Peptides against a protein of PDB entry 6B9H. Designs and how they scored, part 33

Target 1, 151 residues: chain A of PDB entry 6B9H
Amino acid sequence: AELCESLLTWIQTFNVDAPCQTVEDLTNGVVMAQVLQKIDPAYFDENWLNRIKTEVGDNWRLKISNLKKILKGILDYNHEILGQQINDFTLPDVNLIGEHSDAAELGRMLQLILGCAVNCEQKQEYIQAIMMMEESVQHVVMTAIQELMSK

## One batch from the design tools (peptide; aimed at target 1 I127)

Design b2_p23_5_s3 (made by RFdiffusion4, then SolubleMPNN; from b2_p23_5, 13 letters changed)
Fold by OpenDDE base, seed 5:
Structure b2_p23_5_s3 (fold): chain B 151 residues (1-151), chain A 23 residues (1-23)
Amino acid sequence: as target 1 above (151 residues)
Amino acid sequence: SEAEKRRQEVREFFEQLLSQPLP
């Protein structure tokens, strides 16, 4: 999906330790968890990150378990820290991400993480970084943010 | 051009986003 591809490119700018070159690389949630820790290490601290299982391989049940924790973390962060700036009317289906590597649903998950980045305390740095990306990616990111803020 | 207009729209969007207050 176009959304997923552009946001994957965005995710790669975080330079996390976990591999993040393909859609499948993101399906276990480890990259996403590490990105969230970079976005707000005080909230997504080491104790939170340690609840995300590593070395899950192709076990889709473990992937889904991780993804559920991450989604909950994002929603809690939005409520507790961001002042509910992100609209979560349509949530990603983490089952489809974990079991089928569904790019569309993964895109929605990454969209929520994008919402965290552009509304967090370090929003200026993340927005400025986005403004330095390829124009085509910036356009997709803009549309993704508009969807989160317009509902 | 349409490409220039598109780039201008994107730039203005993020500049506006930067100007918004923090939560």
Scores: peptide ipSAE 0.675, ipTM 0.935, DockQ to the pose 0.899
OpenDDE base, seeds 1, 2, 3, 4: peptide ipSAE 0.674, 0.672, 0.672, 0.673; ipTM 0.935, 0.935, 0.935, 0.935

Design b2_p23_5_s4 (made by RFdiffusion4, then SolubleMPNN; from b2_p23_5, 10 letters changed)
Fold by OpenDDE base, seed 5:
Structure b2_p23_5_s4 (fold): chain B 151 residues (1-151), chain A 23 residues (1-23)
Amino acid sequence: as target 1 above (151 residues)
Amino acid sequence: SEEEKRREEVRKFFEELLAQPLP
């Protein structure tokens, strides 16, 4: 999926500790959790991050469990901190991500994280970083943001 | 060109996004 590939490139700019080179690398939620902590370490603090299981391997049930926690965290963050700037009209199916590595649904998950980054306290830094990326990626990111913040 | 128009659209979008107030 074009959305997933572009947002994977964006995720890689965070330089998190966990491997983040492939779609499968993201399916256990560890990378996403570390990215969210970078976005807002006061909200996604160490106690929150410690609830995300590492050493998941290929256990899709553990992946789904992590992904559900992350999705809940994003939604709560949107309501409690971002003032509901993200319109989560269509939520990603975390079951398809965890069990089948569904790139389209993973793209939707990363899109929500993008929504957090461009609306958070340090939005200026993240938007400026996006503006330094390849033009084709910037265009996909723009479209993704427009979808999140429409209506 | 169409490519230039597209690049300008993207640039304007993010600049406007930067100008929006924080929540």
Scores: peptide ipSAE 0.675, ipTM 0.935, DockQ to the pose 0.890
OpenDDE base, seeds 1, 2, 3, 4: peptide ipSAE 0.673, 0.673, 0.673, 0.673; ipTM 0.934, 0.934, 0.934, 0.934

Design b2_p23_6 (made by RFdiffusion4)
Pose (drawn by RFdiffusion4):
Structure b2_p23_6 (pose): chain A 151 residues (1-151), chain P 23 residues (1-23)
Amino acid sequence: as target 1 above (151 residues)
Amino acid sequence: SEAEEEREETKAFFEDLLAEAEE
């Protein structure tokens, strides 16, 4: 905890098209997919994004379907591009995100996305940007990175 | 005192992380 909200502030720095003001705004997977495209458009391309349904509303089943596709993408990216540098021993429970808007599980998904950003080809720029954020957010990001980079 | 130590550690962490990313 203290992970979800700090990482929400970090997500907000991407200024993606979908709304990203609340925890609930992240539960359908659209903001997370758009952020991944910004992190690595050569991997999380338009063909990939097209699989993420928009206009999900309160349909938790579709939220879960979207989130499973997002998590599948992140794990594939970790394996195929990042050489398994992101710790994926504990997967976020996307069913709880969809069924209960579980912020803790959402925080774990956002941590995986942060892992993508700090290990991608543009990791220098993403790290530099974090260094401009509020100190409280940087500290939480530091802890999240330590966890996700450890073996 | 504890908040100052946390700030110093966070700053050093991101300096080291950035230096590693530049390699």

Design b2_p23_6_s1 (made by RFdiffusion4, then SolubleMPNN; from b2_p23_6, 12 letters changed)
Fold by OpenDDE base, seed 5:
Structure b2_p23_6_s1 (fold): chain B 151 residues (1-151), chain A 23 residues (1-23)
Amino acid sequence: as target 1 above (151 residues)
Amino acid sequence: SSKEQKRKETQQFFQELLEEALK
């Protein structure tokens, strides 16, 4: 999906330790968890990160478990820290991400993380970083942000 | 052109978003 592809490119700018070159690389949630820790290390601290299972391989049940924890973390962050600025009416289906590597649903998950970045304390730096990306990617990211803040 | 119009729209969007973030 176009959304997933553009946001994958955005995710790669974080330079996390986990592999993040393909859609499948993101399906276990490890990259996403590391990105969230970079966005707000006080909230997504080491104790939170340690709840995400590493070395899950192709076990889709473990992937889904991780993804559920990450989704909950994002939603809690939105409520507790961001003041509910992110539209969460259409949530990603983490089952489809974990079991089928569904790019469209993964895109929606990454979109929520994008919402965290552009609303967090360091939002200025993340917005500026996006403005340095390729124009076609910026356009997709813009659309994604607009959807998040439409409600 | 449509391409140029999209570029301007995107540029304007992020400029405004950045200005809001800098307040």
Scores: peptide ipSAE 0.691, ipTM 0.945, DockQ to the pose 0.946
OpenDDE base, seeds 1, 2, 3, 4: peptide ipSAE 0.691, 0.690, 0.688, 0.689; ipTM 0.945, 0.945, 0.945, 0.944

Design b2_p23_6_s2 (made by RFdiffusion4, then SolubleMPNN; from b2_p23_6, 11 letters changed)
Fold by OpenDDE base, seed 5:
Structure b2_p23_6_s2 (fold): chain B 151 residues (1-151), chain A 23 residues (1-23)
Amino acid sequence: as target 1 above (151 residues)
Amino acid sequence: SSEKKKKEETKKFFEELLEEAKK
């Protein structure tokens, strides 16, 4: 999916420790959790990160478990810290991500993380970083932000 | 062109978004 591909490129700019080269690399949630910790380490602290299981392998049940925790974290962050600035009416299906590596649903998950980045305390830095990316990627990211911020 | 218009739209969007973020 176009959204997933562009946001994967964006995720790679965070330079996290976990492998993040393919869609499959993101399905266990470890990369996403590490990215969220970078976005707001006070909220997504080490205690939170430790709840995400590493070395999941191909176990889709463990992937889904991680993804559910991450989704909950994002939604709680939106409510408690961001003041519900992002649209969560259409949530990603984490079952499809974990079990089938569904790129479209993964894109929606990454879109929520994008929402966290462009609304967090360091939003200026993340927006500036996006503006340094390839224009085609920026365009997709723009569309994703517009969708999130719309009522 | 369509491509030129898209680039201009994208640039304007992030410039405005950045300006708001700096406040």
Scores: peptide ipSAE 0.699, ipTM 0.945, DockQ to the pose 0.979
OpenDDE base, seeds 1, 2, 3, 4: peptide ipSAE 0.698, 0.697, 0.696, 0.698; ipTM 0.944, 0.944, 0.944, 0.944

Design b2_p23_6_s3 (made by RFdiffusion4, then SolubleMPNN; from b2_p23_6, 9 letters changed)
Fold by OpenDDE base, seed 2:
Structure b2_p23_6_s3 (fold): chain B 151 residues (1-151), chain A 23 residues (1-23)
Amino acid sequence: as target 1 above (151 residues)
Amino acid sequence: SMEEKMREETKKFFEELLQQALE
């Protein structure tokens, strides 16, 4: 999906430790968790990160477990820190992500993370970074942000 | 062109978003 591919490119700019080159690389949630920690390390601290299993392999059940924790973290962050500025009415299906590497649903997950980045304390830096990306990516990111903030 | 319009729209969007972030 276009959304997923663009946001994957965006995720890669975080330079996290975990491999993040493919959609499959993101399905275990480890990259997403590390990205969230970069976005707000005070909230997504080591204690939170340690709840995410890193040695998942191809175990889709473990992937789903991680993804559920991450989704909960995002939603809690949105509620507790961001003041519910993003739309959480259409949540990603983490089962499809974990079991089938569904790019569309993964895109929705990454979109929520995007919402965290553009609303967090360091939002200025993340917005500026996006503005330095390819124009086609910027356009997709723009539409993604618009969808998040439109209620 | 439509492509140019899209680029301008995107640019304007992020400029405004950035301005809001700076306030």
Scores: peptide ipSAE 0.681, ipTM 0.940, DockQ to the pose 0.923
OpenDDE base, seeds 1, 3, 4, 5: peptide ipSAE 0.681, 0.678, 0.679, 0.681; ipTM 0.940, 0.940, 0.940, 0.941

Design b2_p23_6_s4 (made by RFdiffusion4, then SolubleMPNN; from b2_p23_6, 11 letters changed)
Fold by OpenDDE base, seed 2:
Structure b2_p23_6_s4 (fold): chain B 151 residues (1-151), chain A 23 residues (1-23)
Amino acid sequence: as target 1 above (151 residues)
Amino acid sequence: SMEEKRRKETREFFEELLEKAKE
């Protein structure tokens, strides 16, 4: 999906330790967790990160477990820190992500992370970084942000 | 062209978003 591919490119700019070259690389949630920690290390601290299983392999059940924790973290962050600046009524289906590597649903998950980045304390820096990306990627990111901010 | 309009729209969106982020 276009959304997923563009946001994967965006995720890669974080230079996290975990492999993040493919959609499959993101399905265990480890990359997403590391990205969230970079976005707000005070909230997504080591204690939070340690709840995400890193040795998952191809176990889709463990992937789903991680993804559920990450989704909860994002939603809690939105409510507790961001003041519900993003629309969380349409949640990604983490079962499809973990079990089938569904790119569309993964895109929706990454979209929520994007919402965290453009609303966090360092939002200015993240926005500026996005503005340095290819225009085609920026356009997709724009539409994703617009969708999140609209009620 | 549609390309030019799209580029302009995207640029203006992020310029505005960045401006708000600086407030």
Scores: peptide ipSAE 0.715, ipTM 0.951, DockQ to the pose 0.984
OpenDDE base, seeds 1, 3, 4, 5: peptide ipSAE 0.714, 0.714, 0.715, 0.714; ipTM 0.951, 0.951, 0.951, 0.951

Design b2_p23_7 (made by RFdiffusion4)
Pose (drawn by RFdiffusion4):
Structure b2_p23_7 (pose): chain A 151 residues (1-151), chain P 23 residues (1-23)
Amino acid sequence: as target 1 above (151 residues)
Amino acid sequence: SEEQAEEINEQIQESIDERREEE
């Protein structure tokens, strides 16, 4: 905890198309998919993004379907591009995100996305951008990075 | 990966310390 909201502020720095003001705005997976495309458009390309349904509304089943595709993409990216540098022992429970808007599980998904950003080809720029954020957010990001980079 | 995390954390902490000193 204290992970979800700090990482929400970080997500907001991407200025993606979909709304990203609330925890609920993240539960359908669209903001997360758009952020991943910004992190690595060569991997999270348009063909990949097309698989993520927009206009989900309150359909938690579709939220889960989207979130499973996002998590599948993150895990594949970790294996194929990042050499397993992101710790994936504990997977976020995407069913709880969809069924209960569970912010803690959402925080874990956002932590995996942060892992992608700090390990991608543009990791220098993403780290430099974090260093400009509020100190409280930087400290939470620091803790999240320590966890996700440890073995 | 752990060394990289240490390096990122040190850079972030140094930036925070410099900002505190300037304030």

Design b2_p23_7_s1 (made by RFdiffusion4, then SolubleMPNN; from b2_p23_7, 10 letters changed)
Fold by OpenDDE base, seed 4:
Structure b2_p23_7_s1 (fold): chain B 151 residues (1-151), chain A 23 residues (1-23)
Amino acid sequence: as target 1 above (151 residues)
Amino acid sequence: SEEEAEKIVKQIEEALEKRRELE
């Protein structure tokens, strides 16, 4: 999906330790967790990160377990730190991500992470980074942000 | 917040327009 492709490009700007070149690379949640830690290391601290299993291989059950933890972390972060209600947002189906590497649902997951970045304490840094991205990617990112703010 | 998000989108749109003008 276009959303997933553009947001994957955005995710790659974080330069995390885990491989993040393909959709499949993101399905175990490790990259997402590392990105979230970069966004807010005080909230997504080492203790939180340690709950995410890094050696999952192709085990879709373990992937789903990680993704559920990450989704919960995102929702809790929005509620506790960002003061935002995400109840009206269409939440990603982490089962489809873990079992089938569903790009559309993965895009929704990455969109939530985007929401964290543009609303966190260091939001200006991430906003500036987005402003420097390629135009076509920026368009998708803007649309994704607009969708978030409309709810 | 919604207001902040709107500001972000506006800034990005303005930046895009500026880049087009420079090309």
Scores: peptide ipSAE 0.066, ipTM 0.643, DockQ to the pose 0.729
OpenDDE base, seeds 1, 2, 3, 5: peptide ipSAE 0.040, 0.040, 0.039, 0.051; ipTM 0.619, 0.624, 0.614, 0.637

Design b2_p23_7_s2 (made by RFdiffusion4, then SolubleMPNN; from b2_p23_7, 11 letters changed)
Fold by OpenDDE base, seed 1:
Structure b2_p23_7_s2 (fold): chain B 151 residues (1-151), chain A 23 residues (1-23)
Amino acid sequence: as target 1 above (151 residues)
Amino acid sequence: SEQEAQEIVKKIQEALEERRKRE
């Protein structure tokens, strides 16, 4: 999916420790958790990160468990820190991500992380990074932000 | 906020337009 591919490119700019080259690399949630810690290490601290299982292999049940924790963290962050009203109707289906590596739903998950980045305390730095990306990726990111804004 | 999101979109749009003008 175009959204997932572009946001994967965006995620790669964080230079996290976990492999993040393919859609499959993101399905266990480890990369996403490390990205969130970079976005706000005070909120997504080491104690939070330690709740994410790092060696899940192809176990889709463990993937889903991680993804549910990450989604909850994102929602809590938006409500507690960002003061945003999140519409649960448009939330990603983490079951499809974990069990089937669904790119569309993964894109939706990454879009929520994008929302955290462009609204966090260091949002200006992340905005600058987005503005330095290639045009095609910037277009998709812009559209994704517009969609978040319209919720 | 919605206003901040609009500002971000505007900046990205302007950056895209400037890049296209240079090409």
Scores: peptide ipSAE 0.058, ipTM 0.650, DockQ to the pose 0.687
OpenDDE base, seeds 2, 3, 4, 5: peptide ipSAE 0.053, 0.055, 0.049, 0.054; ipTM 0.642, 0.648, 0.632, 0.639

Design b2_p23_7_s3 (made by RFdiffusion4, then SolubleMPNN; from b2_p23_7, 12 letters changed)
Fold by OpenDDE base, seed 4:
Structure b2_p23_7_s3 (fold): chain B 151 residues (1-151), chain A 23 residues (1-23)
Amino acid sequence: as target 1 above (151 residues)
Amino acid sequence: SEQEAQEIVEKIQKALEKKRLEE
């Protein structure tokens, strides 16, 4: 999926510790959790991060468990910190991500993380970083932001 | 704020469109 591919490229700019080269690398949620911690380490602190299991292997049930926690964290962050500035009209199906590595649903998940970045305290930093991305990727990312914020 | 971010997004999008047209 184009959205997932572009947002994967965006995720890679965070330079997290976990491998983040492929869609499969993101399915266990570890990369996403580390990215969220970078976005807002006060909210997504060590206590929160420690709830995410880092060694799940191919266990799709554990992947789904992690993804559910991450999705909940994103939604709670949006409500508690961002004041519902992100429209969550299309929530990702974390079951499809964990069990089938569904790129489309993963794209939706990453889109929510993107929403966190462009609305967080350091939003200007992340927006500026997006401005430096390759044009085609930038277009997809910016469109994704507009989708989240235009409704 | 959300409004500020949205304005930036719109400006960037317009700039991208303009750039593509000029290429």
Scores: peptide ipSAE 0.078, ipTM 0.640, DockQ to the pose 0.431
OpenDDE base, seeds 1, 2, 3, 5: peptide ipSAE 0.048, 0.061, 0.044, 0.051; ipTM 0.631, 0.633, 0.623, 0.631

Design b2_p23_7_s4 (made by RFdiffusion4, then SolubleMPNN; from b2_p23_7, 10 letters changed)
Fold by OpenDDE base, seed 2:
Structure b2_p23_7_s4 (fold): chain B 151 residues (1-151), chain A 23 residues (1-23)
Amino acid sequence: as target 1 above (151 residues)
Amino acid sequence: SEEEAQEIVRQIQEALERRRALE
């Protein structure tokens, strides 16, 4: 999916410790959790991060468990910190991500993380970083932001 | 807010247009 691939490229700019080269690399949620910690380490602190299991392997049940925690974290962050600026009417299906590596649903998850980045305290830095991305990524990001923050 | 979203989109859009103009 175009959304997923573009946002994967965007996610890679965070240079997290976990492998983040493929869609499959993101399905256990570890990369996403580490990215969220970079976005707001005060909220997504070490205690929060430690709730995400890192040695998941191919266990889709554990992946789903991680993804549910991450999604909850994102939603809570949106409500508690961002003032509900992210449209959460269409939530990603974490079951499809964990069990089937569904790129479309993963894209939606990454889109939510994008929403966190462009609304966080350091949002301007992330916006500037996006402006340095390849044109195709910028286009997808722009569209994704429009969708997230629309009425 | 919608205003903030519009500003973000505007910035990205302008960046895209600027780059295209230089190509």
Scores: peptide ipSAE 0.209, ipTM 0.749, DockQ to the pose 0.865
OpenDDE base, seeds 1, 3, 4, 5: peptide ipSAE 0.198, 0.189, 0.180, 0.199; ipTM 0.742, 0.735, 0.726, 0.742

Design b2_p23_8 (made by RFdiffusion4)
Pose (drawn by RFdiffusion4):
Structure b2_p23_8 (pose): chain A 151 residues (1-151), chain P 23 residues (1-23)
Amino acid sequence: as target 1 above (151 residues)
Amino acid sequence: TEEEEAATKREETTTFFEELLAE
């Protein structure tokens, strides 16, 4: 905890098209997919983004379907591009995210996305940007990175 | 005591990100 909201501030720095003001705004997977495209458009391309349904509303089943596709993409990226540098021993429970808007599980998903950003080809720029954020957010990001980079 | 702890936290966080950026 203290992970989800600090990482929500970090997500907000991407200024993606979908709304990203609340925890609920993240539960359908669209913001996360758009952030992943910004992190690595060569991998999370348009063909990949097209699989993520927009206009999900309160349909938690579709939220879960989207979130499973996002997690599948992150895990594949970790394996195929990042050489397994992101710790994936504990997967976020995307069913709890969709069924209960579980912020803790959402924080874990956002931590995996952070992991993608700090290990991608543009990791220098993403780290530099984090260094401009509020100190409280930087500290939480530091803890999240330590966890996701450890073996 | 609170000011010393906040200063230590800032230094540690800054050092972490400098080291991370050097990688």

Design b2_p23_8_s1 (made by RFdiffusion4, then SolubleMPNN; from b2_p23_8, 11 letters changed)
Fold by OpenDDE base, seed 4:
Structure b2_p23_8_s1 (fold): chain B 151 residues (1-151), chain A 23 residues (1-23)
Amino acid sequence: as target 1 above (151 residues)
Amino acid sequence: SAAEEERRRKEETRKFFEELLAQ
């Protein structure tokens, strides 16, 4: 999906240690966890990150386990830190992400991470970084934010 | 025209993020 493609491009701007070139690279959650730690290292601290298994391979059960932890972290972060500024009504299906590399559901997951970035303490810096991306990507990101913030 | 729509789209996007920054 275009959402996933654009948000993958956005994720790549974080320059995390884990490979993040393909959709499948994101399915084990390691990249997403590292991105979240960059967004708020005080909340997504080393103890939190250590709960994410890094040597997953193609084990979809382990992928799903990681993704569930990440999703919970995002939701908790939204409630505890962001004050419920992002819409968590429609949650991504982490089973489809882990087992089938579903791009649409992955896009929804990345969209939640986007919500964290544009609402965190350093939101201005992340917004400015988005504004430096290709316009086509910016437009998709805009629509994703709009959907996320919609009531 | 297509060109006009593209310009409008770009302007909309720019304006959105500028307003987002202002919040």
Scores: peptide ipSAE 0.700, ipTM 0.944, DockQ to the pose 0.975
OpenDDE base, seeds 1, 2, 3, 5: peptide ipSAE 0.699, 0.699, 0.698, 0.699; ipTM 0.944, 0.944, 0.944, 0.944

Design b2_p23_8_s2 (made by RFdiffusion4, then SolubleMPNN; from b2_p23_8, 13 letters changed)
Fold by OpenDDE base, seed 1:
Structure b2_p23_8_s2 (fold): chain B 151 residues (1-151), chain A 23 residues (1-23)
Amino acid sequence: as target 1 above (151 residues)
Amino acid sequence: SSEELEEKLRKETREFFESLLSK
């Protein structure tokens, strides 16, 4: 999906420790968890990150477990810190991500993370970083943000 | 034209993010 492809490129700019070259690399949630910690290390602290299982391999049950924790973290962050600025009426299906590597649903997950980045304490830094990306990616990211901010 | 469309999209995208920075 176009959304997933563009947001994967965006995720790669975070330079996290975990591999993040393919859609499959993101399905275990480790990259996403590391990105969230970079976005707000006070909220997504080491104790939170330690709840995300590493070395899950191809175990889709463990992937789904991680993804559920991450999704909960994002939703809680939106409620507790961001003041419910993210439209969450359409949530990603983490089962499809974990079991089938569904790119469309993964795109929705990454979109929620994008919402965290553009509303966090360092939002201006992340917005400026997006403005330095390829124009085609910027356009997709713009539309994704607009969807999140719409009522 | 396609060139005009690309320019329009570029401009709209830039202005969008600039507006976000101003908030």
Scores: peptide ipSAE 0.660, ipTM 0.925, DockQ to the pose 0.962
OpenDDE base, seeds 2, 3, 4, 5: peptide ipSAE 0.659, 0.655, 0.658, 0.659; ipTM 0.924, 0.923, 0.924, 0.924

Design b2_p23_8_s3 (made by RFdiffusion4, then SolubleMPNN; from b2_p23_8, 11 letters changed)
Fold by OpenDDE base, seed 1:
Structure b2_p23_8_s3 (fold): chain B 151 residues (1-151), chain A 23 residues (1-23)
Amino acid sequence: as target 1 above (151 residues)
Amino acid sequence: SELEEEEEKRKKTREFFEKLLSE
């Protein structure tokens, strides 16, 4: 999916420790958790990150468990810190991500993380970084933000 | 033309993020 491909490129700009070159690399949630910690380390602190299992392998049950924790973290962050600025009516199906590496659903998850980045305390820096990306990626990111912020 | 369409697309994208930065 175009959304997933563009947001994967965006995720790669965070230079996290975990491998993040393919869709499959993101399905265990480790990269996403590390990205969220960079976005807001006070909220997604070390205690929160330690709840995410890092050695998951191909265990889809553990993947889904991680993804559920991450999704909950994003939703709680939206309510407690962001003031419910993002639209969470269409939530990603983490079961499809964990068990089948569904790119479309993964795209939705990454879109929620994008919402966190463009609304966090350092949102200006993240927006400026997006503006330095390839123009085709910027356009997809714009449409993704517009969808999140729509009311 | 295709070139004009791409230029307009680029312009709108830039303006979107510039507006977002101002908020």
Scores: peptide ipSAE 0.669, ipTM 0.927, DockQ to the pose 0.973
OpenDDE base, seeds 2, 3, 4, 5: peptide ipSAE 0.669, 0.668, 0.669, 0.669; ipTM 0.927, 0.927, 0.927, 0.927

Design b2_p23_8_s4 (made by RFdiffusion4, then SolubleMPNN; from b2_p23_8, 11 letters changed)
Fold by OpenDDE base, seed 5:
Structure b2_p23_8_s4 (fold): chain B 151 residues (1-151), chain A 23 residues (1-23)
Amino acid sequence: as target 1 above (151 residues)
Amino acid sequence: SAEREREEKRRRTREFFEELLAK
């Protein structure tokens, strides 16, 4: 799960309030929701964020519920705000993320968030930040973006 | 060589993001 490892490093640059050190930290969706709010707080506003359950613990059913909301938010954002600039034919399996902490599927979810960042209003700032990361991470991120932009 | 391959990889990555910034 090279994609997940690199994108976890990328996610950590956002300095969100929720713990984001491990794959497990991301499986409840709280970190991802906070990252999306940073990317576009007008769209992913406080009302949207409040729909994501915090303090989920090990309840994989609640994790999946959060992840489904986040995935829907990303897809809606792509269609309504970004103008369908990211490729979404390969969607992550949120059930595998919530129930099994599947790193590969989590990587796909983070890839979609990456698509939001590099296409949003502040895309220049996020791209510049990526260019300051370790070169090995940059390469993986590049590949991930290329997959999103391909037809 | 391995070093030349790494340099080429770094170059391609840098150029990709520079082009992305230009959009």
Scores: peptide ipSAE 0.693, ipTM 0.941, DockQ to the pose 0.971
OpenDDE base, seeds 1, 2, 3, 4: peptide ipSAE 0.693, 0.691, 0.691, 0.693; ipTM 0.941, 0.941, 0.941, 0.941

